# Ledger of designs, part 183: peptides against a protein of PDB entry 3ZOQ

Target 1, 223 residues: chain A of PDB entry 3ZOQ
Amino acid sequence: QLLQDSWWNQLKEEFEKPYYQELREMLKREYAEQTIYPDSRDIFNALHYTSYDDVKVVILGQDPYHGPGQAQGLSFSVKPGVKQPPSLKNIFLELQQDIGCSIPNHGSLVSWAKQGVLLLNTVLTVRRGQANSHKGKGWERLTDRIIDVLSERERPVIFILWGRHAQMKKERIDTSKHFIIESTHPSPFSARNGFFGSRPFSRANAYLEKMGEAPIDWCIKDL

## One batch from the design tools (peptide; made by RFdiffusion4, then SolubleMPNN)

Design b2_p27_8_s2 (from b2_p27_8, 18 letters changed)
Fold by OpenDDE base, seed 4:
Structure b2_p27_8_s2 (fold): chain B 223 residues (1-223), chain A 27 residues (1-27)
Amino acid sequence: as target 1 above (223 residues)
Amino acid sequence: MEAELRAREAEEEAARVAALAAAEAAA
């Protein structure tokens, strides 16, 4: 699976490291023996849709949805035709309240990715029905490096960190030049404790405008 | 399915992630 040149230049050293080679071999076995999500061709979709240089906003997730046909290789996003998971529903509710967007009839966030929203999970694969089954297998080291190289980038990035898991990555982000938007997770278990009303979309666009960049069109068209 | 996703997301809120190795990539 080919990466864009901009990401390849940032990550090529990682792919040569023993940990990544071990992960690769593990994944070969997993995909052969188990049902793994997303499709192997979609693992790096976040990097495919959003080049290193084009990243404006980062939204961190944990690992892919583990149900059939859901995961797109983008955090929180589901393929068209898939029922919107509860957290995604809450994301759209906040989107509506924040900036007035209508609730889309699908859950694909590809339009965000194409505009420079890096929808990155910290773990990029999962076994069917087994949340976090690929935790601690090497993905986190790669995705930490992704955060690191973005943090090192001169052009500022906006990091949207929902929940404690994502917020733990804050220590890797140079807050002297990058912007952080934090709240509780959009999960029904936590959304009412701070996610709702956090207005991450308008706040992100406010930062972009301050930097002289085009804001994100967060509104998603129906299919 | 939805219940499993909600439970997973609750776990995500409290979970820490460790790392070992990554999948195949090229450019």
Scores: peptide ipSAE 0.032, ipTM 0.611, DockQ to the pose 0.045; fails the geometry check
Fold by OpenDDE base, seed 1:
Structure b2_p27_8_s2 (fold): chain B 223 residues (1-223), chain A 27 residues (1-27)
Amino acid sequence: as target 1 above (223 residues)
Amino acid sequence: MEAELRAREAEEEAARVAALAAAEAAA
């Protein structure tokens, strides 16, 4: 896929490396022979909606939803008309409790992405019905590089790291320059152990204001 | 596939929250 200039300048060397070429060939076979999510044109939506220079906040996910019509290339986000998955429901519950937003009638987080919230999964594709089926195939190396180039950016970034998998990326982040918000994952299995009450949205906006940047409008309008 | 990718896969699997995928699939 063609990336915006700002991301291309940061990542162009990765696409020429053997690991990515092997990943690309694997994906060609997968999309031809299997049902793969998201749609191939949506794989890099996180980078399409949020340029390298416009990133204010990063929210890390693991891999895309593996059900029909769900994944849209943004972590935790689902296409309009799709039932909200449990973790997303909990995200909206915390959003309501944190800053008073209403629960939207859909699960699309595109409005966040357009404001500078990079909704990045560490793995960017999945087979239908097979969670994490594309782990260890090369995506993690690319997305690690995305984290690295953001960490190297002079203008600070806020990283929201829910759960252990995301928090493992903390070692790649220059915490002398960037801010990290950590809690348990919004999953029903862990949300009551620290995610609820963590107030990541107000905390992120507090950091943005401290840096002299416009806060994120986290509230999502109904469609 | 490169050996480093296989090693990375093993590391990611060890770090993965197994129940998370099941929770999301229940939607």
Scores: peptide ipSAE 0.048, ipTM 0.556, DockQ to the pose 0.125
Fold by OpenDDE base, seed 3:
Structure b2_p27_8_s2 (fold): chain B 223 residues (1-223), chain A 27 residues (1-27)
Amino acid sequence: as target 1 above (223 residues)
Amino acid sequence: MEAELRAREAEEEAARVAALAAAEAAA
């Protein structure tokens, strides 16, 4: 799978390491023997849509949705025509309350990705119906490296860390250069405990403006 | 100690998120 040149330059050494080769071989077996999400061509969509240099904001997820037709290689995002998962619905509710965006009739966040929002899961594949089934298989080491190389970048990045899983990556982020927006997870189990009212979208744009960068148009048009 | 506590909390939250995803798939 071809990565954008900027990401390839940052990650090429990882792909040669034994852990990634083992991961790749595992994935080959998994995709051959079971239903795995997302489509193998979509695994690196987050990196495809958002180059290393174009990253303005990072939103970390755990692993892909494990239902049919849902995952499209972007954290929290679902393909058009797919019912919005509860966490995503809450994201859109906060978006509406934060900056006044209408709730879209679909769940695709591709428009964010194209604007420099890296929608990265820490684990990039999953078995159908089995959440976190590919945890601990090597993805975390690669995605940790993605966070590391972004942290090492001179141009500041805004990291939106929803929930404790994402917040565990804070230790890898140079807070002298980069900005962190933290809250509870948008999940119905935690959203009312801090996610709602956290206003991550306006806060992110405020940081971008301070940096002299164009803000993200977070509003998503209907399809 | 703080790192270990955070790790436990992260695992618990991850489990909650996973449970939600499972519920969505069953719906």
Scores: peptide ipSAE 0.043, ipTM 0.637, DockQ to the pose 0.356
Fold by OpenDDE base, seed 2:
Structure b2_p27_8_s2 (fold): chain B 223 residues (1-223), chain A 27 residues (1-27)
Amino acid sequence: as target 1 above (223 residues)
Amino acid sequence: MEAELRAREAEEEAARVAALAAAEAAA
């Protein structure tokens, strides 16, 4: 699959590097021999929905959901018709308390992606039923590069970093140009320790307004 | 499933918070 020109120009050199070739070969075997999520056509959906130049906000996840029909190549997002996972439910609870949005009847965050919210996992594939099964296989190097090229961009970006894993990436972000919103992870294990009440959505929009950009319409319509 | 999927991240975060609380209590 071919990326948008804007991302291709930023990442083309990565795809020629040995680490990515090894990753690609690994993925070929994995998809052939096992059930891998998301669908291979959806791996780069975050980049497909949100061009390099259109990125306003980045929300980092860890790796895709590993259940049938869940992952759609966007962090925290699930395909329509899929039950909202606990972390996503908490995201919507915070969204409601933060800016008054109704909780949608689905879990697709595509509407955010289309507005410039890069919903990026650090690892972009997973084996069915095996969380983090593709950790350390090369994705992190590519996604680190994605963060790097965004950090190098002159136009500011807002990075929303939920939890320790995402926050470990802050060292790669030029805070002289970009904004960071940090809190605990929306997971039930950590949400009450700081995620709830963190108001990331209104804070992100406040930064966008300061930058002279249109805010994100975070409210998600029912399907 | 989400809890299981994010268990490592969430537990690491919880451990951080717990460690911070313990440090504050010890101070």
Scores: peptide ipSAE 0.048, ipTM 0.656, DockQ to the pose 0.060

Design b2_p27_8_s3 (from b2_p27_8, 14 letters changed)
Fold by OpenDDE base, seed 2:
Structure b2_p27_8_s3 (fold): chain B 223 residues (1-223), chain A 27 residues (1-27)
Amino acid sequence: as target 1 above (223 residues)
Amino acid sequence: MEEELKKLEEEEEKERIAALEKAYAEQ
């Protein structure tokens, strides 16, 4: 896939590296032989919706949803018409409690992405029904580089790190320039241990305002 | 039904991963 010029300039060297070529060849086989999510054209949707320069907020996920029609290349997001997964439901509950947004009738976070919220999974593909099936195949190296180039950016970024997996990336973030919002994961197994009441949306907007940037309209309209 | 089941399994798996992360953090 061709990336936007801003991302291409930051990542072009990665695409020439052996690890990425190996990943690409692996993915070609996987998509040919198995059902892989998201659709191959949607793998880089997070980068397509949010340019390098337009990134205001990063929300890290692990890997795509592995059910039919769910994944759309954005962390935590599901395509319209797809039932909201439990973690996403909890995200919307916190959104409602934090800043008063209504619970949307769909699970698409594209409106966030278009405003500069990079909805990045650390692994960008998955086999149907097999969570983390593409872990350790090369995606993490690329997505680590995405974090690195954002960390190196002069213009500050807000990183929202839900759960341990995302928080492990904190070491790659220059906290002298960038802001981090941490809590437990929105999963039903962890949400009551700190995610609920963490108010990540208002806190993110408070940082944006402090930086003189426009806040994110986190409220999602019904479709 | 199969799609719903797979969605449920995916949701449960994500929850399980989060639970594992929690359990590890509590150690």
Scores: peptide ipSAE 0.029, ipTM 0.578, DockQ to the pose 0.083; fails the geometry check
Fold by OpenDDE base, seed 4:
Structure b2_p27_8_s3 (fold): chain B 223 residues (1-223), chain A 27 residues (1-27)
Amino acid sequence: as target 1 above (223 residues)
Amino acid sequence: MEEELKKLEEEEEKERIAALEKAYAEQ
């Protein structure tokens, strides 16, 4: 996929490395032989919607939803018309409690992405019905580099790290320059242990305001 | 021991998330 120039400049060296070439060849086989999500053209949607320079906030996910029509190439996001997954429902519940947004009638987070919220999964593809099936195939190395180049950026970034998987990436983030918002995962298994009441949206906007940047309009309009 | 425990807890959380996603897909 052709990336925006800003991301290409940051990641071009990765695409030339053997690991990425192997990943690419693996993906070609996977997409040919199996049902893989998201659509191949949507794999880099997070980078397509949010340029390197436009990143204000990063929200890390694990891997794409593995059900039909769900994955949109954005962490936690689902295509319009798709039933909201439990974690996403909890995200919207926290959004409502945090800043008073109405719960949207869809699960698309594209409006966040367009405002500079990088909705990045650490693994960018998955087999149908097989969560984490593409774990350890090379995506993590690329997405680690994405985190690294953002950490190296002079303009500060806010990293929202829900759950331990995301929080493991904290070691790659220059906390002297960038802001971290941590809580338990929005999953029903963990949300009551710290995610609810964590107020990540208002806290992110408070940091943006402190930096002299426009806050994110986190409220999602109905379609 | 703390690092090992943390890794185990991290793996368990990943498994729980994956299980949730699977359960949701099966509904």
Scores: peptide ipSAE 0.052, ipTM 0.707, DockQ to the pose 0.391
Fold by OpenDDE base, seed 1:
Structure b2_p27_8_s3 (fold): chain B 223 residues (1-223), chain A 27 residues (1-27)
Amino acid sequence: as target 1 above (223 residues)
Amino acid sequence: MEEELKKLEEEEEKERIAALEKAYAEQ
């Protein structure tokens, strides 16, 4: 897939590396033999919606939703008409408590992506009904590079790291230059242990304002 | 010991998240 020029310039060398070639060949087999999510055209939606230069905030997820029609290539986001997963519901509950946004009637976070919120999963594909089925197949190396090139960017980025999996990426982030917002994961299993009340949205906007940047309109309109 | 504990806790969190997502997809 053709990436935007800004991302292509940052990642072109990765696509020539053996690990990515192997990943691509694996994915060709997987998409041919299995039901894989998201749609192959949606794999890089996070990069399509948010250019390298336009990234203001990064929200890291693990891997795509593995149910039919759910994944749209954006972390935590689901296509319109899809029931909101529990973690996403909790994200919207925190959004409501943090900055007063209404809970939307859909789960699409595309409006965030278009404003510079990179909704990046560390693994970008999954088999139907098999969470983390594509873990350790090469995506993590590419997405680590995405984090690295953002960390190397002179213009600061805000990284929102929910849960331990995302927080493991903190070692790759220049915290002297970039801002980190950490809490427990929005999952029902962990949200009450620190995610609720963490106010990541207002905190992100406070950093953006300090940087002289426009804040994110986190409130999502109904469709 | 802290690194091993952190890894264990991370795997438990991943498993719990995966289990939740699976349960939700099956409903």
Scores: peptide ipSAE 0.048, ipTM 0.688, DockQ to the pose 0.391
Fold by OpenDDE base, seed 3:
Structure b2_p27_8_s3 (fold): chain B 223 residues (1-223), chain A 27 residues (1-27)
Amino acid sequence: as target 1 above (223 residues)
Amino acid sequence: MEEELKKLEEEEEKERIAALEKAYAEQ
C-alpha cells in the first residue's frame, strides 16, 4: 500500500527498520496460511482516509474486529451491512445524547475519517476469531511512532482516549500543544462507568472551534 | 509496583472487552 506523501515523510524511516521488515514477513506468512483481517489492502485505511496534515482528531482502538466482513482498517468501524458491535452501538448512543445525531443504519465511520478523524488501532491486523493474536508482533512500535509524529506536530490534535489501553498512550502526547478527552471504554462492561455522558463529540468540536478549525460533522447519514 | 498493577488492570480490561464483542458475534 502506498501511503500519502505526508504520512510517508513521517514514517519512511520506520519501514526500513528491522522490526518492520520482520513484521512484514510475518504478515506475508499469516495472510498466506490463515484468514487475517482486515483485507491486506485495507490495513492502512486510517492513514489513507486521513493524511498526516489533515488529522484533527485521533480515536485509538486496540485491534481489528476478527469476524468475517467486519474490519475495514478503521478503529471501531464496520463495513456497511455488518451488524453494529456492542461498543459501536454505545458510541452511537452517546453521539445521540451528546449532539442529537440519529443512530445510523450502518456502522461505517468513513465519513469521520474523511473529515480528519484518524481512526487508529494500535494493532492493525488480527487472525479470524482470535482477538489480539497479532499483539506484540511490531504494530505497536509503528503506531507508537504515528502518535509520536502527531505529538511533535505544531498544529494541535485532539486525542480521544477511551479506556485504559488507549490512555496508556497519554505519556507520548505533548499536552502543552494537544488536547486529550478521556473516559471509560464504550464497551457494555465499562460504558456506564463514565463513557455515557462524557460528551466526547461536542467537547472535540469545542476544542476545534477554539483553535479556529472547522468542527467535525459527527452525524452519519443512512445508506 | 503501581505501574505493574496498572498494566495488569489494563490487560484484564482488554480481555473483558474482547470477550464481550466475541460473545455478541456468536449470538
Scores: peptide ipSAE 0.060, ipTM 0.680, DockQ to the pose 0.330

Design b2_p27_8_s4 (from b2_p27_8, 16 letters changed)
Fold by OpenDDE base, seed 3:
Structure b2_p27_8_s4 (fold): chain B 223 residues (1-223), chain A 27 residues (1-27)
Amino acid sequence: as target 1 above (223 residues)
Amino acid sequence: MEEELRKEEEEEEKAEIEALEEAYAAQ
Protein backbone atom coordinates (compact mmCIF):
# COMPACT_ATOMS: atom_id res chain seq x y z
CA GLN B 1 0.00 0.00 0.00
CA LEU B 2 1.13 3.54 -0.74
CA LEU B 3 2.18 5.61 2.24
CA GLN B 4 -0.02 8.50 3.24
CA ASP B 5 0.91 11.69 1.40
CA SER B 6 2.39 13.28 4.51
CA TRP B 7 4.87 10.42 5.01
CA TRP B 8 5.56 10.11 1.28
CA ASN B 9 6.61 13.76 1.15
CA GLN B 10 9.05 13.16 4.01
CA LEU B 11 10.46 9.80 2.86
CA LYS B 12 10.25 9.76 -0.98
CA GLU B 13 13.97 10.53 -1.33
CA GLU B 14 14.87 7.53 0.84
CA PHE B 15 12.96 5.13 -1.40
CA GLU B 16 15.10 6.18 -4.38
CA LYS B 17 18.39 5.54 -2.57
CA PRO B 18 20.46 2.42 -3.34
CA TYR B 19 20.25 1.07 0.23
CA TYR B 20 16.46 0.98 0.10
CA GLN B 21 16.39 -0.59 -3.35
CA GLU B 22 18.76 -3.29 -2.08
CA LEU B 23 16.55 -3.78 1.00
CA ARG B 24 13.47 -4.05 -1.21
CA GLU B 25 15.08 -6.67 -3.45
CA MET B 26 16.26 -8.60 -0.39
CA LEU B 27 12.73 -8.52 1.07
CA LYS B 28 11.21 -9.74 -2.21
CA ARG B 29 13.47 -12.79 -2.04
CA GLU B 30 12.89 -13.31 1.68
CA TYR B 31 9.09 -13.20 1.39
CA ALA B 32 9.23 -15.60 -1.57
CA GLU B 33 11.62 -18.12 0.00
CA GLN B 34 10.97 -17.80 3.77
CA THR B 35 8.16 -17.08 6.20
CA ILE B 36 8.59 -13.40 7.04
CA TYR B 37 6.64 -11.31 9.55
CA PRO B 38 4.61 -9.24 9.48
CA ASP B 39 2.58 -9.81 6.32
CA SER B 40 4.13 -7.70 3.54
CA ARG B 41 1.00 -5.53 3.48
CA ASP B 42 1.45 -4.74 7.19
CA ILE B 43 5.15 -3.69 7.13
CA PHE B 44 4.30 0.02 7.18
CA ASN B 45 1.19 -0.19 9.39
CA ALA B 46 2.71 2.24 11.89
CA LEU B 47 2.89 4.87 9.13
CA HIS B 48 -0.52 3.87 7.76
CA TYR B 49 -2.33 4.35 11.08
CA THR B 50 -0.44 7.50 12.08
CA SER B 51 0.31 10.18 9.47
CA TYR B 52 3.41 12.36 9.74
CA ASP B 53 1.32 15.37 10.76
CA ASP B 54 -0.80 13.39 13.24
CA VAL B 55 2.13 11.97 15.24
CA LYS B 56 1.84 13.05 18.87
CA VAL B 57 3.82 10.27 20.57
CA VAL B 58 6.47 7.84 19.33
CA ILE B 59 7.11 4.48 21.00
CA LEU B 60 10.19 2.73 19.62
CA GLY B 61 10.58 -1.04 19.45
CA GLN B 62 13.39 -3.22 18.11
CA ASP B 63 11.93 -5.64 15.55
CA PRO B 64 8.62 -7.51 15.00
CA TYR B 65 7.49 -10.56 16.93
CA HIS B 66 8.69 -13.64 15.04
CA GLY B 67 5.86 -16.05 15.95
CA PRO B 68 2.89 -16.98 13.74
CA GLY B 69 0.11 -14.40 13.62
CA GLN B 70 1.72 -12.08 16.18
CA ALA B 71 3.23 -9.11 14.37
CA GLN B 72 0.92 -6.52 12.83
CA GLY B 73 3.45 -3.82 11.90
CA LEU B 74 3.16 -1.95 15.23
CA SER B 75 5.80 -2.04 17.99
CA PHE B 76 4.81 -4.18 21.01
CA SER B 77 1.36 -4.83 19.51
CA VAL B 78 -0.11 -8.25 18.69
CA LYS B 79 -3.15 -9.15 16.62
CA PRO B 80 -6.41 -9.90 18.46
CA GLY B 81 -6.61 -13.51 19.62
CA VAL B 82 -2.83 -13.69 20.16
CA LYS B 83 -1.55 -14.29 23.68
CA GLN B 84 0.01 -11.14 25.11
CA PRO B 85 3.84 -11.33 25.19
CA PRO B 86 5.48 -10.72 28.59
CA SER B 87 6.68 -7.20 27.73
CA LEU B 88 3.20 -6.24 26.56
CA LYS B 89 1.68 -7.65 29.75
CA ASN B 90 4.04 -5.42 31.72
CA ILE B 91 3.06 -2.42 29.59
CA PHE B 92 -0.57 -3.06 30.55
CA LEU B 93 0.35 -3.51 34.22
CA GLU B 94 2.09 -0.12 34.18
CA LEU B 95 -0.89 1.36 32.32
CA GLN B 96 -3.20 0.07 35.05
CA GLN B 97 -1.01 1.39 37.85
CA ASP B 98 -0.33 4.72 36.11
CA ILE B 99 -3.82 5.79 35.04
CA GLY B 100 -6.19 3.03 36.21
CA CYS B 101 -6.91 1.32 32.88
CA SER B 102 -8.20 -2.25 32.93
CA ILE B 103 -6.00 -4.91 31.34
CA PRO B 104 -7.56 -5.63 27.93
CA ASN B 105 -8.48 -9.14 26.77
CA HIS B 106 -6.30 -8.64 23.65
CA GLY B 107 -2.91 -7.15 22.76
CA SER B 108 -3.77 -4.82 19.87
CA LEU B 109 -2.49 -1.26 20.24
CA VAL B 110 -4.25 -0.04 17.07
CA SER B 111 -6.38 2.32 19.18
CA TRP B 112 -3.19 4.12 20.25
CA ALA B 113 -1.92 4.30 16.66
CA LYS B 114 -5.21 5.84 15.49
CA GLN B 115 -4.83 8.58 18.10
CA GLY B 116 -1.34 9.63 16.95
CA VAL B 117 0.92 7.15 18.75
CA LEU B 118 3.54 6.05 16.21
CA LEU B 119 4.37 2.46 17.20
CA LEU B 120 7.64 2.18 15.26
CA ASN B 121 10.12 -0.69 15.27
CA THR B 122 13.66 0.19 14.16
CA VAL B 123 13.65 -2.98 12.03
CA LEU B 124 10.35 -3.65 10.28
CA THR B 125 10.62 -7.34 9.28
CA VAL B 126 11.83 -10.65 10.74
CA ARG B 127 12.14 -14.29 9.71
CA ARG B 128 9.88 -16.75 11.50
CA GLY B 129 11.56 -17.93 14.69
CA GLN B 130 14.70 -15.85 14.07
CA ALA B 131 14.80 -12.68 16.16
CA ASN B 132 16.83 -9.83 14.60
CA SER B 133 17.35 -11.82 11.37
CA HIS B 134 16.83 -8.64 9.32
CA LYS B 135 19.03 -6.43 11.52
CA GLY B 136 21.58 -4.39 9.56
CA LYS B 137 19.82 -4.86 6.19
CA GLY B 138 18.76 -1.24 5.67
CA TRP B 139 15.65 -0.76 7.84
CA GLU B 140 17.61 1.13 10.50
CA ARG B 141 18.61 3.78 7.94
CA LEU B 142 14.99 4.33 6.92
CA THR B 143 13.69 4.38 10.51
CA ASP B 144 16.49 6.75 11.51
CA ARG B 145 15.22 9.05 8.76
CA ILE B 146 11.68 8.74 10.19
CA ILE B 147 13.03 9.88 13.56
CA ASP B 148 15.02 12.67 11.87
CA VAL B 149 12.05 14.12 9.97
CA LEU B 150 9.96 14.03 13.15
CA SER B 151 12.77 15.75 15.05
CA GLU B 152 12.91 18.42 12.33
CA ARG B 153 9.15 19.02 12.60
CA GLU B 154 8.18 22.30 14.25
CA ARG B 155 5.19 20.81 16.09
CA PRO B 156 6.57 18.99 19.17
CA VAL B 157 6.61 15.20 19.52
CA ILE B 158 6.85 13.05 22.66
CA PHE B 159 9.34 10.18 22.35
CA ILE B 160 8.90 7.26 24.74
CA LEU B 161 12.23 5.42 24.85
CA TRP B 162 12.06 2.13 26.75
CA GLY B 163 15.43 0.48 27.18
CA ARG B 164 18.88 1.22 25.84
CA HIS B 165 18.23 0.28 22.21
CA ALA B 166 15.52 2.92 21.94
CA GLN B 167 17.53 5.41 24.02
CA MET B 168 20.35 5.24 21.44
CA LYS B 169 18.07 7.28 19.19
CA LYS B 170 18.08 10.21 21.64
CA GLU B 171 21.03 11.78 19.82
CA ARG B 172 18.79 12.21 16.76
CA ILE B 173 16.08 14.08 18.69
CA ASP B 174 16.13 17.86 19.13
CA THR B 175 15.35 18.09 22.84
CA SER B 176 14.89 21.86 22.53
CA LYS B 177 11.61 21.14 20.68
CA HIS B 178 10.64 17.58 21.62
CA PHE B 179 10.01 15.74 24.87
CA ILE B 180 11.61 12.45 25.88
CA ILE B 181 10.28 9.93 28.40
CA GLU B 182 12.95 7.36 29.27
CA SER B 183 12.89 4.24 31.43
CA THR B 184 14.13 0.67 31.45
CA HIS B 185 12.49 -1.75 29.04
CA PRO B 186 9.11 -3.38 29.94
CA SER B 187 10.79 -6.82 29.64
CA PRO B 188 10.48 -8.94 32.81
CA PHE B 189 14.29 -8.77 33.02
CA SER B 190 14.34 -4.97 33.29
CA ALA B 191 10.84 -3.76 34.20
CA ARG B 192 11.48 -3.71 37.97
CA ASN B 193 14.62 -1.62 37.44
CA GLY B 194 12.67 1.48 36.40
CA PHE B 195 9.85 0.74 33.93
CA PHE B 196 7.32 0.01 36.66
CA GLY B 197 6.41 3.28 38.29
CA SER B 198 7.81 5.35 35.37
CA ARG B 199 4.23 6.44 34.51
CA PRO B 200 4.90 7.10 30.82
CA PHE B 201 1.20 7.39 29.92
CA SER B 202 0.25 10.11 32.40
CA ARG B 203 3.54 11.93 31.69
CA ALA B 204 2.89 11.86 27.95
CA ASN B 205 -0.61 13.25 28.47
CA ALA B 206 0.75 15.95 30.78
CA TYR B 207 3.07 17.11 27.98
CA LEU B 208 0.25 16.99 25.43
CA GLU B 209 -1.97 19.10 27.68
CA LYS B 210 0.87 21.60 28.19
CA MET B 211 1.15 21.90 24.40
CA GLY B 212 -2.61 22.44 24.06
CA GLU B 213 -3.07 19.03 22.42
CA ALA B 214 -5.75 16.46 23.14
CA PRO B 215 -4.46 13.72 25.46
CA ILE B 216 -4.26 10.10 24.37
CA ASP B 217 -6.97 7.75 25.60
CA TRP B 218 -4.57 4.99 26.56
CA CYS B 219 -7.27 2.69 27.92
CA ILE B 220 -7.97 -0.19 25.55
CA LYS B 221 -11.47 -1.63 25.35
CA ASP B 222 -12.08 -5.35 25.24
CA LEU B 223 -13.07 -6.90 21.93
CA MET A 1 35.43 3.77 27.95
CA GLU A 2 31.91 5.01 28.70
CA GLU A 3 30.86 4.51 25.10
CA GLU A 4 32.15 0.93 25.06
CA LEU A 5 30.39 0.12 28.35
CA ARG A 6 27.19 1.60 26.97
CA LYS A 7 27.42 -0.59 23.86
CA GLU A 8 28.01 -3.72 25.95
CA GLU A 9 25.04 -2.90 28.19
CA GLU A 10 22.86 -2.30 25.12
CA GLU A 11 23.87 -5.65 23.64
CA GLU A 12 23.08 -7.39 26.94
CA GLU A 13 19.64 -5.78 27.10
CA LYS A 14 18.94 -6.82 23.50
CA ALA A 15 20.01 -10.37 24.28
CA GLU A 16 17.69 -10.45 27.30
CA ILE A 17 14.75 -9.20 25.25
CA GLU A 18 15.47 -11.75 22.52
CA ALA A 19 15.80 -14.58 25.03
CA LEU A 20 12.47 -13.64 26.59
CA GLU A 21 10.73 -13.58 23.22
CA GLU A 22 12.23 -16.96 22.33
CA ALA A 23 11.23 -18.45 25.68
CA TYR A 24 7.70 -17.13 25.24
CA ALA A 25 7.47 -18.54 21.71
CA ALA A 26 8.60 -21.93 23.02
CA GLN A 27 5.79 -22.05 25.64
Scores: peptide ipSAE 0.047, ipTM 0.702, DockQ to the pose 0.422; fails the geometry check
Fold by OpenDDE base, seed 1:
Structure b2_p27_8_s4 (fold): chain B 223 residues (1-223), chain A 27 residues (1-27)
Amino acid sequence: as target 1 above (223 residues)
Amino acid sequence: MEEELRKEEEEEEKAEIEALEEAYAAQ
C-alpha cells in the first residue's frame, strides 16, 4: 500500500479517481524529465509520520521547497544540513518568544510530525527552481480530502492556518468540533503583521490540554 | 467587492511568498 492503513482507509477512494490517475501519470513524466522535489519516496512523508488517528495538529503549507536537498515531504520543514528558509526562521523565532524554545541548529520538523503534527502542503511536489509549478495538477483535490476526513473525525483537531492560502481551507473545517489558530504567514513579508506574537504553539497546547490530550513538545533538539 | 479584494490580497501574498522562496533559492 502507498500509505499506512489509517490513511489508506480514509483516502483509498481518491487514488482510484481519474484526477489522481492523471496526477500520477503527470508525476511519472515530471520525475523522468525534470528534477522534482521532494524525492518520490518522500512525497507522502506527512502521512507516513502522522497516522490519521494520531493527528493532533495540522499545519498547512503551500508547496515544497524547490531547492536541492531542501524538501522532505513536510510543510515548512527542511532536511538536516539545509539552511533554514526565512519563513522557517520566523517560525522558530515565534516558537522562542511563545514558549522559550531555543532555535535549533537545523530545520527538520520531523519531531513534530512524530508527535501528531501533520505538516501538510496543499501541493506535494514541485519542479526545481519553479515554485507552484505543480499547482492545479490534482494535489489540491487530494489534500482537500485529507482536510475533509480530518474535519469529519469525531476527535477534535487543531488547525494552524498561517496566511490567506491556508485560511481559504477554513471553509472545509467544522469549527464546531475543531480548533482554528489563524495569523498572518511567517514569511518576512507578513510576519510582522500578526504572525509574531500570535503564540500558536502555546495556544495549540492549551487546546490539547483542554481536550485531555498530551501537549506537543514543540522544542526541537539540535542534531 | 470584498471577495475580489480578498482574492487579490491572497494572490499578492502568494506572489510575495514565491518571490521570497525564489530569492532565497537563488542565493
Scores: peptide ipSAE 0.053, ipTM 0.701, DockQ to the pose 0.409
Fold by OpenDDE base, seed 4:
Structure b2_p27_8_s4 (fold): chain B 223 residues (1-223), chain A 27 residues (1-27)
Amino acid sequence: as target 1 above (223 residues)
Amino acid sequence: MEEELRKEEEEEEKAEIEALEEAYAAQ
């Protein structure tokens, strides 16, 4: 079974659809002929670390990092030992200013994923050195369905939507039931226009506490 | 205006990833 039971029950019908079969055949060729990131076993890491029922928070990204050893199947996250990308550095700066966390010596967000933060990219694969090379190939339809089934869930979810690309998914979210935290993107280009000072981490925890749920421990320990 | 900002954010994010790859390759 590709996914754990909770996600499989929500997504099993998608995997039988023609678009996903075409995507799968495309990916087989890509992985055979080129260097593709992340490793094929890591494509669904966001769903592996965070079950459908355990999702508390969603953070949307675009597509994986396209450099060697970077992507680990989680949005914004990089493997330990990899230099932190500028956007991730800004995320940690805001985390420090928001709730006082120290900046970690690595960029792995796995500890968030294990607590119920779904770190989902809208596109789940990329060619080495070619950002957005797998855009429009079928991933967006699957990840839209992931957003849809979370929106349909009775237990509320918090969606953190940084930048316009993520915010375009707001139309798929039942805002009468779920919570939205929006700001500009953490990129150096846009961070000073609203991301810094947006306090997404404390705001997310405030919503969780209001719902009677345990807050996220956003602080990341050094390795 | 919003579409222009979206394109600029996407281009900057792409540039950041490319710069990171170059920095990694230089190590």
Scores: peptide ipSAE 0.045, ipTM 0.701, DockQ to the pose 0.421
Fold by OpenDDE base, seed 2:
Structure b2_p27_8_s4 (fold): chain B 223 residues (1-223), chain A 27 residues (1-27)
Amino acid sequence: as target 1 above (223 residues)
Amino acid sequence: MEEELRKEEEEEEKAEIEALEEAYAAQ
């Protein structure tokens, strides 16, 4: 199976739908003819690291980084050895101010993913040097379904929605069961307008504790 | 150095696009 059993059970019907088959055929052509990120084996890393049942927190991103070696299939995350993008730097600055974590010497958020932080982009692939090049190709329908099945889950989820793009997904979230943390985007263009000081990490952990769940260890160790 | 600069430019471009989409969605 391409996905863990828990995700497969939730998403198997999507993979049989025409839109996803068309997306898949498009991606086959794109990966053959263009440089596409992330590596095709890494597209579903967010679902690989965090099972459906293990999701505690969702952090929505837009689409993968479009530079060489950056994207690893997790929103905002970059592979070890890759310079931290500006938005990610700001995420770590807020993390430091919020809960006192040191700034890591790398940008990999895999440790969050392994703890139940679903680092989901709404679009899961991108052409090199062309941000949003795979927007409107079918990924959004799949990732909307991911949000939907999480919203339908009885066990509560915390959704961290940075910026307007992520916040547009709020309508799909049952706020009677789930918690939402909203602020401006961590981008240098938006961070000073509300992201800094929003304290999403401590707020997420406070919700987890209220739910009787283990908090996330947001602090990232150096490599 | 040139490759690092190119990566920085690509990251800035992404950040700009993210900001533009936020601004568009706010209208």
Scores: peptide ipSAE 0.029, ipTM 0.544, DockQ to the pose 0.082

